Peptides against a protein of PDB entry 5X9X. Designs and how they scored, part 2

Target 1, 41 residues: chain A of PDB entry 5X9X
Amino acid sequence: SSVSELEQRLRDVKNTNSRFRKALMEKENELQALIRKLGPE

## One batch from the design tools (peptide; made by RFdiffusion4, then SolubleMPNN)

Design b2_p26_1_s3
Fold by OpenDDE base, seed 2:
Structure b2_p26_1_s3 (fold): chain B 41 residues (1-41), chain A 26 residues (1-26)
Amino acid sequence: as target 1 above (41 residues)
Amino acid sequence: EEELRRAEQELSRLEEQIRRQRELAE
């Protein structure tokens, strides 16, 4: 049904968004580590 | 989605900080 298709699309968007959030978090952690290395510490 | 947008903005800020640190080290 149209409702079931919309629910599936919503799940797909949520899954995609979750994957991108994870990738961004990993890159943020990498960048923070690099900032600490390049910092005056 | 707002949380993703916020994460992208934070990533951009961190990239800019790294760029500035590299420029100071040159």
Scores: peptide ipSAE 0.041, ipTM 0.483, DockQ to the pose 0.037
Fold by OpenDDE base, seed 1:
Formats: structure tokens, C-alpha cells, sequence
Structure b2_p26_1_s3 (fold): chain B 41 residues (1-41), chain A 26 residues (1-26)
């Protein structure tokens, strides 16, 4: 059904969103590590 | 970041479409 197709697409977008959130978190962690290494403190 | 924002916008649109389809089916 059209609803089932939309729900499948919704799941795909949610999965993509989760992957991007993970990538952003990893980049933030990397940035924070660099700040700790290179920062004045 | 921009790709995440786009995905979140698409998510919202799909959720609204699902809501409308459910209302029509009820």
C-alpha cells in the first residue's frame, strides 16, 4: 500500500539520520580531542 | 550537518504524508 511504502521510506530516512548523527558525534569527539591537544590549557 | 538537516526535513515531510494517508484510510 501507499502507506506501507511511505513507512518504508520513513524508516530509510530515519536510518540515514541516525548515520549522520553518528558521524557528527564522531567529528565532534575528534574536534574535542584536537582541542585538548592543541589548546592553551 | 547540512545533509542531516535535509534528512530531518524529509523525515518531517514523510511523517506528515503518512498522517494524511492514515486520516484518509480511517
Amino acid sequence: as target 1 above (41 residues)
Amino acid sequence: EEELRRAEQELSRLEEQIRRQRELAE
Scores: peptide ipSAE 0.086, ipTM 0.646, DockQ to the pose 0.731
Fold by OpenDDE base, seed 5:
Structure b2_p26_1_s3 (fold): chain B 41 residues (1-41), chain A 26 residues (1-26)
Amino acid sequence: as target 1 above (41 residues)
Amino acid sequence: EEELRRAEQELSRLEEQIRRQRELAE
């Protein structure tokens, strides 16, 4: 049904968002590590 | 510094992707 398709799309968006949040956190940690290593560049 | 610049650019890209996904969920 159209409702079940929309629910599936919402789950997909939520899963994608969760993956990007994790990637963002990892990249932020990497950035902070570089800042600590090199200082203000 | 090139590595820092690249990391900042990638971070900005990921933040924009998260923003777009949130808009799609609204």
Scores: peptide ipSAE 0.053, ipTM 0.544, DockQ to the pose 0.051
Fold by OpenDDE base, seed 4:
Structure b2_p26_1_s3 (fold): chain B 41 residues (1-41), chain A 26 residues (1-26)
Amino acid sequence: as target 1 above (41 residues)
Amino acid sequence: EEELRRAEQELSRLEEQIRRQRELAE
């Protein structure tokens, strides 16, 4: 049904958004570690 | 969406900091 399709799309968007947020957090942590390694300049 | 945008902005800020550090090391 159209309702079930919209519910599935909403779940897919939420899952994708969660994955992107996790990836950004991991990259942020990586960049912070690199900044610390380079030291204050 | 706002949380994602904030995370992207923070990531961009950190990337710019790394870029500046590299330029100073050259």
Scores: peptide ipSAE 0.040, ipTM 0.483, DockQ to the pose 0.018

